# Ledger of designs, part 150: peptides against a protein of PDB entry 4ASU

Target 1, 270 residues: chain A of PDB entry 4ASU
Amino acid sequence: ATLKDITRRLKSIKNIQKITKSMKMVAAAKYARAERELKPARVYGVGSLALYEKADIKTPEDKKKHLIIGVSSDRGLCGAIHSSVAKQMKSEAANLAAAGKEVKIIGVGDKIRSILHRTHSDQFLVTFKEVGRRPPTFGDASVIALELLNSGYEFDEGSIIFNRFRSVISYKTEEKPIFSLDTISSAESMSIYDDIDADVLRNYQEYSLANIIYYSLKESTTSEQSARMTAMDNASKNASEMIDKLTLTFNRTRQAVITKELIEIISGAA
Target 2, 83 residues: chain B of PDB entry 4ASU
Amino acid sequence: FTFASPTQVFFNSANVRQVDVPTQTGAFGILAAHVPTLQVLRPGLVVVHAEDGTTSKYFVSSGSVTVNADSSVQLLAEEAVTL

## One batch from the design tools (peptide; made by RFdiffusion4, then SolubleMPNN)

Design b2_p18_1_s4 (from b2_p18_1, 8 letters changed)
Fold by OpenDDE base, seed 2:
Structure b2_p18_1_s4 (fold): chain B 270 residues (1-270), chain C 83 residues (1-83), chain A 18 residues (1-18)
Amino acid sequence: as target 1 above (270 residues)
Amino acid sequence: as target 2 above (83 residues)
Amino acid sequence: SLEEVLKAVLEALKRAAE
């Protein structure tokens, strides 16, 4: 490579490093906010799941309609955030299909659709876009919940798949259950609960769905921002190393050019 | 007893004497060993009676309340403020 | 898109660093 080539490459990488550093800072700020907002959201979300865990709701085997909700975002450059969710969605879908279940998919965030479009396009009910630009609110979750409930797909049970935040350097893809109103109302384990009006139960389930979606969004957002921060940091470090290597190459090449010129002068072959 | 909104936690697995909640069917008190039930909140006052005799009041907009067989209670309000 | 370009560049950097 010529000195000019190396110089051009150095300039390019330095510019990229500036971009990745800037993106890291942005991600860091978003992460800090997300983590702060996740604390109450986690208590809220875990609380919303308590009924299903304690009541041990079971879906009859003859019920075949299963809904999978994958939660991520529209935004890239965050490592394996999207692929992790998609991978688990694929696995779950395959397992359910093997068990003779009908599977439909909802994607929260456009990246899920992008990954699964080729192989699972016919199973998608809807994809919610415009996810990730701002922190998710309960209102956002409610909108998603309502759209799902009004979709006309009468699922028996479902799974919501999202990345649970563990630490700035770790997340885990997890699955939480979703149950239809009919499944809850007919569950034997629910008999211990006092006489609940059908309207109350319906409204309760609407809140429950919104609650779990909100929780999943908050976990996903925190995980995503932390992953992006890490990815940008790694990219910046990689760029730095490359700059060092290229600088060394530049110096060596420069010396070689100088040496060649000196030889030409001494030999008169210039 | 857990009482939270999406953005704020008021009680997290706390022991309380009694919680008065406003439901669509009317306000009722949740005491120790209350029968399992599910209710939907209406806008109104939540009153938490602590074991030490102190009381705290909150206003909630909507939400749900769950009383489980193990006596755990989840009060989940869409919006809540301390009074 | 800018994101796509950046992604490609980041991947290239990753490969070069390995």
Scores: peptide ipSAE 0.027, ipTM 0.880, DockQ to the pose 0.012
Fold by OpenDDE base, seed 5:
Structure b2_p18_1_s4 (fold): chain B 270 residues (1-270), chain C 83 residues (1-83), chain A 18 residues (1-18)
Amino acid sequence: as target 1 above (270 residues)
Amino acid sequence: as target 2 above (83 residues)
Amino acid sequence: SLEEVLKAVLEALKRAAE
């Protein structure tokens, strides 16, 4: 490589490093906010899931329609955040298919579709785009919930798959159950909840769905921002190492060029 | 007793004497031995009676309330403010 | 897009660092 080539590469990598550092800072800020907002969201979301856990809602085996909701975002550069969700979605879809279930997929965030469109395109009902630029709100979750409920797909049960935040260095892809109104209303375990009006139950279920989606979005966002921060930090470090290596190469090359020129002068070959 | 909105937690697994909630079917009081039920909140006043005798008032917009067989209660409001 | 370019570069950097 010529000195010019090395210099150009150095300049390019330095610029990239600046970008990655900036992105790290942005991700850090978003992470801090997300973590703060996750605290109440977790209590809220876990509270919503408490019914299903305590009531031990079971779906009859003869019910075949299963919905998988994958929660991620539109934005990349966040490590294995998207692939982790997609991997679990694939696994779940395969398991359900093997069990004779009909599987439909909803993607929250365009990245899910980007990963799964070739292999699972026929199973996709809808993909929600424009996810990840702004912190998710309950309103956003409600919109998603409403769209799902109005999709016309009469699922019996479902799974929402998302990354649960553990720490700045750790997340875990998890699955939570989603039940249709019919499944809940017909569940034997719900018999202890007597005299529930059908309209009340419908509204309750709508809130539950929105709550769970909201919770999943908050967990996902926090995990994503943390992962992005880490990814950008790693990128910055890698860039730094490359800069150091190229700088050494530059110095060596420069010396070689000088030496060659001197030899040519001395030898009269110039 | 858990009482939260998406953005704020008011009570987290707390022991309370009574919670009065506004529901679409009417306002009712939740006591320690209340039967399991599911209700949807209407806009209105939530009153929490603590074991120490203190009373706290909140305004909620909408949401859900769950009373489980194990006496756990989840009051989840879309929006809630302390009064 | 900038993101795509950045991704490609970051991947290249990652490979070079390995």
Scores: peptide ipSAE 0.028, ipTM 0.887, DockQ to the pose 0.012
Fold by OpenDDE base, seed 3:
Structure b2_p18_1_s4 (fold): chain B 270 residues (1-270), chain C 83 residues (1-83), chain A 18 residues (1-18)
Amino acid sequence: as target 1 above (270 residues)
Amino acid sequence: as target 2 above (83 residues)
Amino acid sequence: SLEEVLKAVLEALKRAAE
């Protein structure tokens, strides 16, 4: 490589390093906020899931319509955040298909669609874009819930797949169940909740869905920002190492050029 | 007893004596060993009676309340404020 | 896009660092 080539590459990597450092700081700030906001959201969301855990709702085998909601965002540069969700979505879809179930997919965040477009495009009902620009709100979750409920797809059971935040260095892709109104109302385990008005149950289910979606968004966001922070840090370190290597190469090449020029001068060949 | 909004936690697995909630079908009190039920909140007053006799009041918007067979209660309001 | 370029570079850097 010529000195010019090395210099150009050095400049490029240095610029990238500046960007990655900046992005790290931005991600760190967003992570701090997300983690703070996740605390109440987790209590809220886990509270909403308590019924399903305690009631042990089962879907009859003759019911075959299954919905998978994958939760991520539109934004990249966050390690395996999106691919992890997509991987589990694929696995779940395959398992359900093997069991004779009909599978439809909803993507929260454009990255899900991007990853699954080729293999699962026909199974997508809708993709929600514009996710990840700002922290998710309950309003956002409500919109998604409403859209799902109004989609016309009469699923029996579903799964919401998202990255659950563990720590700044760890997340886990997790699945939580979602149930249709009919499934909930017909579940044997719900018999202890007798004399619930149908309208009440419908409204309850709507809140439940919104709650779970909101929770998943908050977990996902926190995981994503943490992962992005880590990714940008790693990128910055890698860039630094590359800069060091290229600098050494530059110095060696420069010496070689100088030596060559000196030889040419001494020999009169120049 | 868990009482939370999306952005704030008021009670997390706490022991309380009684919780009065406003529901679409009417206000009712949740005491220990209350029968399992699901209700939807209407805008109104929530009153939490602690074991020590302390009473706390909250205004809530929409949401849900769940009373489980194990006596656990989840009060989940879309919005809630302390009064 | 900048993101795409950055992603490509980051991946390359990662590979080079391994």
Scores: peptide ipSAE 0.027, ipTM 0.885, DockQ to the pose 0.012
Fold by OpenDDE base, seed 1:
Structure b2_p18_1_s4 (fold): chain B 270 residues (1-270), chain C 83 residues (1-83), chain A 18 residues (1-18)
Amino acid sequence: as target 1 above (270 residues)
Amino acid sequence: as target 2 above (83 residues)
Amino acid sequence: SLEEVLKAVLEALKRAAE
């Protein structure tokens, strides 16, 4: 490589490093906010899931319709955040299909569709775009919940798959259950709640769905920002190492050029 | 007893004496060993009676309240403010 | 998109570092 080529590459990598450093800072700021907002959201979301955990709601085996909701975002450069969710979605879909279940998919965030479109396009009901530009609100979750309920797909049970935040360096892809109104109403474990008005139960379920979606979005956002921060940091470090290597190469090449010129002068061949 | 909105936690697994909640069917009080129930909140006042005799009042919007068999209670409001 | 370009570059950098 010529000195000119090396210099051009150095300049390019230095520019990339500047960008990755800036992105790291932005991600760090967003992470800090997301982590703060996750604290109450987790209490809220876990509280909403308490019924399902305590009631141990089971879906009869003869019920065949299953809904998978994958939660991520539209934005990349965040490590394995999207692929992790997609991988678990694929696994779940395959397992359900093998069990003779009908599977439909909802993607929250365009990246889910991007990954699964080729293999699972026929199973998608809807994809929600414009996720990840701003922190998710309960209003956003409500919109998603309403769209699901109005989709016309009468699922028996479902699963919402998202990345749960553990720490700045750790997240775990998890699954939480979603149940239809009919499934909840028919569950034996719900018999202790028999005096519940049908309209009340329907409304309750709508809130429950919105709550769970909101919770998943908050967990996902926090996980994503932390992962992006880490990814950008790693990228910046890698760029730094490459700059060092190229600088050494540049220096060596420069010395070689000088040596060659000196030899030509001494030999009189020029 | 857990009482939270999406953005704020008021009580987290706390022991309380009584919680009065506004529901679509009317206001009712949740006491210790209350029968399991599911209700939807209407806009109104929530009153929390602590074991020490302290009473706290809140205004809530829509939401849900769950009383479980184990006497745990989850009050989840879309919006809530301290009065 | 800028993001795609950055991703490609970052991947290339990762490969070069391995």
Scores: peptide ipSAE 0.027, ipTM 0.880, DockQ to the pose 0.012

Design b2_p18_2_s1 (from b2_p18_2, 16 letters changed)
Fold by OpenDDE base, seed 5:
Structure b2_p18_2_s1 (fold): chain B 270 residues (1-270), chain C 83 residues (1-83), chain A 18 residues (1-18)
Amino acid sequence: as target 1 above (270 residues)
Amino acid sequence: as target 2 above (83 residues)
Amino acid sequence: LEEKIKESQEFLDKLQSL
């Protein structure tokens, strides 16, 4: 490589390093906010899931329609955040299909669609785009919940798949159940909740769905921002190492050029 | 007893004496060992009676309340403010 | 910045793989 080529590469990598450092700082700020907002959201969301855990709601085996909701975002550069969700969605879809279930998919965030569209295009009902530009709100979750309930797809049960935040360096892809109104109303375990008005139960289910979606979005966002911060830090370090290597190469190449010029001068003077 | 909104936690697995909640069917008092039930909140006042005799009042917009067989209660409001 | 990121996406992917 010529000195000019090396210099051009150095300049390019330095610019990338500036970008990755800036993105790291942005991700760090978003992470700090997301983590703070996750604390109450987790209590809220886990509280909503408590019914399903305590009531042990089961879907009859004869029910065949299963909905998979994958929760992610539109934004890349966050390590394995999207691929982990997609991988679990694929696994779940395959297992359900093997069990003779009909599987439909909802993607929250465009990245899920981007990964799965080629292999699962026929299974997609809806993809929610424009996810991840701003922190998710309960309003956003309510919109998703409403769209799902009004989609016309009469699922019996479902799974919401998202990345649960563990720490700044760790997340885990989790799955939580989603039940249709019919499944909840017909569940034998719900008999202890006697004399619940059908309208009350419907409204309750709507809140429950919105709550779970909201929770999943908050977990996903926190995990994503943390992963992005880490990815950008790693990219910045890798760029730094490459700059150091190229700088050494530049210095060696410069010395070689000087030596060659000296030899040419000496040989031409002879 | 857990009482939370999406943005704030008021009670987390706390022991309380009584919780009065505004439901669509009217006021509902949750006492210790209340029968399992599901209710939807209407806009109104939540009153929490602590074991120490203190009473806290909250305004809620909407949401749900769950009383489980194990006497655990989840009061989940879309919006809630302390009064 | 987003445009620059897109243009540099391939390079960033390489940096992460290294």
Scores: peptide ipSAE 0.021, ipTM 0.875, DockQ to the pose 0.013
Fold by OpenDDE base, seed 3:
Parts: C-alpha cells; sequence; structure tokens
Structure b2_p18_2_s1 (fold): chain B 270 residues (1-270), chain C 83 residues (1-83), chain A 18 residues (1-18)
C-alpha cells in the first residue's frame, strides 16, 4: 500500500468518524425524547393488553389464519434491532407453518421488508414505510390499525413482534397477541363480561389494536434510538483506534520512503 | 384504576371510589366491584371520585373503558385534558 | 500495510452492516 492509499483511507475514516459522532448526538436527542414519551405510552399500551391477559383469550385450533406484525423502522445503523425482530418473525412463521397455520405478514418499517422479502414475499400483505424519521404518534398507529382491518385478510389470531425497551443498554424482542373481533366475541372467557353490543365490541377492538400498535411503536423507537446511540459510539471509538493505527503506519511508511530515497541519492542510483 | 392517554397518565393502578364515564351507550358510574364490561367512550366528561373525597374532572375525546372481574379498570382515552 | 487496509475495509463493511 502506498502513502496515497493510507492517506485516502485515513480521510475516509475521519469522515466516517465525524458522521458517526453526529449520528450519536442525534440518536441521543431522539432517545431522550423517546424515553420520555414511552412512559405514558407503556401505561397506555399495557392497559390495553390487560383484557387479553386477564381474559386468557384462546384461539381454537381449527382456526388457521395467523397474522404477524413486525415492528421496526426504515433506518439502519442501530445494531441488531432489525435482525432481532426479523429473526423472531421467521421463527414464529416457521412454527405456525409447522402447525398447519396460514401465515401473513405485515412489516412496519422498510427494514423488515428488506430482510424478509426474499424469503417470505408471498406472505407479505403490506409494508408501512417512512417509519422512524419522526416519533410515532397515535395517529400513525391508527392508520396502521385501519389499514390492517381494511386489508380483507380475515385473521383469527396475530402476533405483534417488537423490541421492548429495558434500559439504555438493553432491549428485548417480545411478542404480544392480537385477536380478531370474531375470536374475541367467541371466546368462552369473555362470557363474564356483560352483554356487549356488537358495534361497541367492534369499536373497542379497533381502539385496542391501535393502542397495541402505538405501544409497540414507542417501545421500538426507544429501543432503536438507544441501540443506535450505542452503535454510533462504538463506531466512533473504533474509527478513532483505526485512525491512530493508520497514522502510525503512515509515519513508518513515510520514514521508510524517505530512507529509501536517501539511499538512492547516496548510491547514485538514478 | 388506570386512566391514561397515549401521551399522559392521570391514574396508574390507583384506588378510587367511583369513576363516571361518558360511553357510547350512555354515561355510567364505575364503582367498586362493578360487573365486568367493555365500553367505548364518547366525547365528554370523566369524573373521578377519589377515596379522600377529591373529585377530578377530565374531558375526553374518545377511547375505551374496561372493567375486569378483578375490579381493575382501564380507562384509555385517545385525548384527555384536566379541567 | 496491507493488513491495516484490510482491517479498515472490514471495519467499514461492518459499519455498513449495522
Amino acid sequence: as target 1 above (270 residues)
Amino acid sequence: as target 2 above (83 residues)
Amino acid sequence: LEEKIKESQEFLDKLQSL
């Protein structure tokens, strides 16, 4: 490698380091906001899931249509955030298929599609893009919920897969159930609830779905920004170390070149 | 009793005496040991009666309310403001 | 020198895979 090659590489890495440092700061700001917004969202979302936990809703085995919603974003450079969700989606899809279930997939964020489209293209119903540029709102969740409900796919049960935020250095990929109106209305465990009007139940389920999606988006966003901040910090440190190493190599190589040139001059070798 | 919007928590697993909610089928009061039910909120006033006698009023846009068999209540409004 | 260039490239590739 020539001095020119080393210099070019140094310049490239220095530029990358600047970018990663900037991205770290941006991710840190977004993380701080996301964490603040996650606090109420978690109470809200967990509250929405309380019914399903308390009622212990079960889907009959004869029901075969299953929906998987993977929650991620469009943005990379966040470690294993996307791959973790995709891995669990693949595992769940395989398990369901082995059980004789029909599986359809919804991707929230383009990265899910990017990872799974090649192997699972036939199972995709829709992918929602433009996720992760702005903090998710309840309106965004409502749009996703409505699109799902209007998709014409009559699922019986579903799974929403997302990264739950634990701490600035930890997230866990988790799954929460989603149920169709028919599954909820037919569940034996729901008999303890007073006579619920069908229209009321429908509207309730619409809110429930939107609530769960919103919650998952907030968990995912917080996890992602935290992971990105960490990834960019690590990248910046690695870049720094590489710059130091290459700088030393450059200096040694430069000295060797100078020495060689001096020897050539002294020896009279043209 | 849990009362929250997507952006704000008003009550989190709190003990309250009574909650008056505006539902699509009509306003009703949720007291201790109320029968399990699911309702959808209409725009209107929520009144929370605390055990200490304090009454708080809220305006909600829409949402859901769940009363479970264990007497837990989840009031989830799309938008809510303190009055 | 070649090893350092290789290391640099591997780092960049890893960064892009993040």
Scores: peptide ipSAE 0.017, ipTM 0.862, DockQ to the pose 0.010
Fold by OpenDDE base, seed 2:
Structure b2_p18_2_s1 (fold): chain B 270 residues (1-270), chain C 83 residues (1-83), chain A 18 residues (1-18)
Amino acid sequence: as target 1 above (270 residues)
Amino acid sequence: as target 2 above (83 residues)
Amino acid sequence: LEEKIKESQEFLDKLQSL
């Protein structure tokens, strides 16, 4: 490689390093906010799931309609965040299909659709876009919940799949159940909750769905920002190492060129 | 007893004497060993009576309340503020 | 910006493979 080529590459990598460092800082700021907002959201979301855990709601085997909600975002450069959710969605869809269930998919965030479109296009009901530019709000979750409830797809049970935040260096893809109003109202385990008005139960389920979606969005956002911060840090380090290597190569090549020029001058071969 | 909004936690697995909640079907008090029930909140006052005799008041906008068979209670408000 | 970063990362990956 000529000195010019090495210089061009060095300049390019230095620019990349500046971009990745900047993105790391942006991700770090978003992560810090997301982590703070996740603390109450987790208590709230886990509280909403308590009924389903305690009541042990079961869907009858004759019920075949299953909804999968995958939660991620529109934004890339965050490691395996999107692929982890998509992988679990694929696995769940395959298992359900093998069990003779009808499977429909909702994607929260465009990245899920981009990964699954070719293989699962016929199973998608809707994809929610414009996710991840701003922190998710309860209003956003309510919009998603309302859209789902008004979609006309009468599922019996479902699964919401998202990345749960563990630490700045760790997340885990998890699944939580969602149930239709009909499934909850007909569940034997719900008999202890007698004298519940049908309208009350409907409204309760609307809140429950919105709560679970909100929780999943907060977990996903925190996981994503943390993963992006780590990915950008790694990219910056890799760029730094490459800059060091190329700088050494540049210095050696420069010395060789100078030596060659000196020899040519001395030998009269110029 | 857990009482939270999406943005704030007021009680997390706490023991309380009584919680008065405003529901769409009417205000009711949740005591120890209350029968399992599901309710939705209307805008109004939540009053938490602690075991030490202290009383805390909150305003809630909407949400849900769950009383489980194990006497656990989840009060989940869309918005809530301390009064 | 994301496209530029992707291009840059692909470039970095190509450089690492050399």
Scores: peptide ipSAE 0.020, ipTM 0.867, DockQ to the pose 0.011
Fold by OpenDDE base, seed 1:
Structure b2_p18_2_s1 (fold): chain B 270 residues (1-270), chain C 83 residues (1-83), chain A 18 residues (1-18)
Amino acid sequence: as target 1 above (270 residues)
Amino acid sequence: as target 2 above (83 residues)
Amino acid sequence: LEEKIKESQEFLDKLQSL
């Protein structure tokens, strides 16, 4: 390789480093906002899940229809955020299939579809796109919930899979239960709840679903921005190391060229 | 007692004397040891009565309220503002 | 030098896979 080749590579890597540094800063700003907005969202979402925990809702064994909702985004450059969710979705789908259950999938964010399309295309009901460009709102969650409820797919139980935010350096892929109206209404443990009419229960379940989806989106967004910030930081550091290595190579090569020229002059060789 | 919207928390696992809520079936007061119930909120006033006798008023748009057997209460409003 | 060029390309490929 010539000095010219090394110089070209150095320039390219330096440009990449500038981009990754800029992206890091953008991700950091978005992360800071996401973390602030996650605080109330977590209280809200966990509050919505409290019923299922307290009532210990169980799905009868004879029920076979299972819905998996995977939550991520459309955006890349965030490390293992998408692959982690997809991996757990695959595992869950395989386990359910082995148990003789029917599995359908909803993808929140295009990346889920991108990863799972080849192997699970027939199981997809819908994919929600345009996720991750802006912070998710309760309105966004409501749209997803409404579309699911109006899809005509009568699931018995389901799971929502998303990355829960732990810290700036840690997230964990989690699963939370989703139950159909029929499953809730027929649950023996619900008998303790006094005089609930069918319309109230239906409306309550609609809110519950929207609440859980909203919560999952907020957790996912915070995790994603944090992971992106880390990924861009790592990329910037790796670029820096490569620049240093190539610079050393450049210097050595330059010295060798000079030495060769001197030898040629001294020897009289052309 | 937990009272929150998607964007704001008003009470988080607080101990309160009474909460008056506007529901689709009618307004009712949640007191200590209230029977378990699920309700959907209608637009209206929420009044929280603290143990010290202070009262706080809120306007809520929609949402849900859950009273559990363990006396825990989750009031989850889509939108809520302090009055 | 060839090795360093290869490393650079691998790094770029890794970035694209993120």
Scores: peptide ipSAE 0.016, ipTM 0.856, DockQ to the pose 0.010

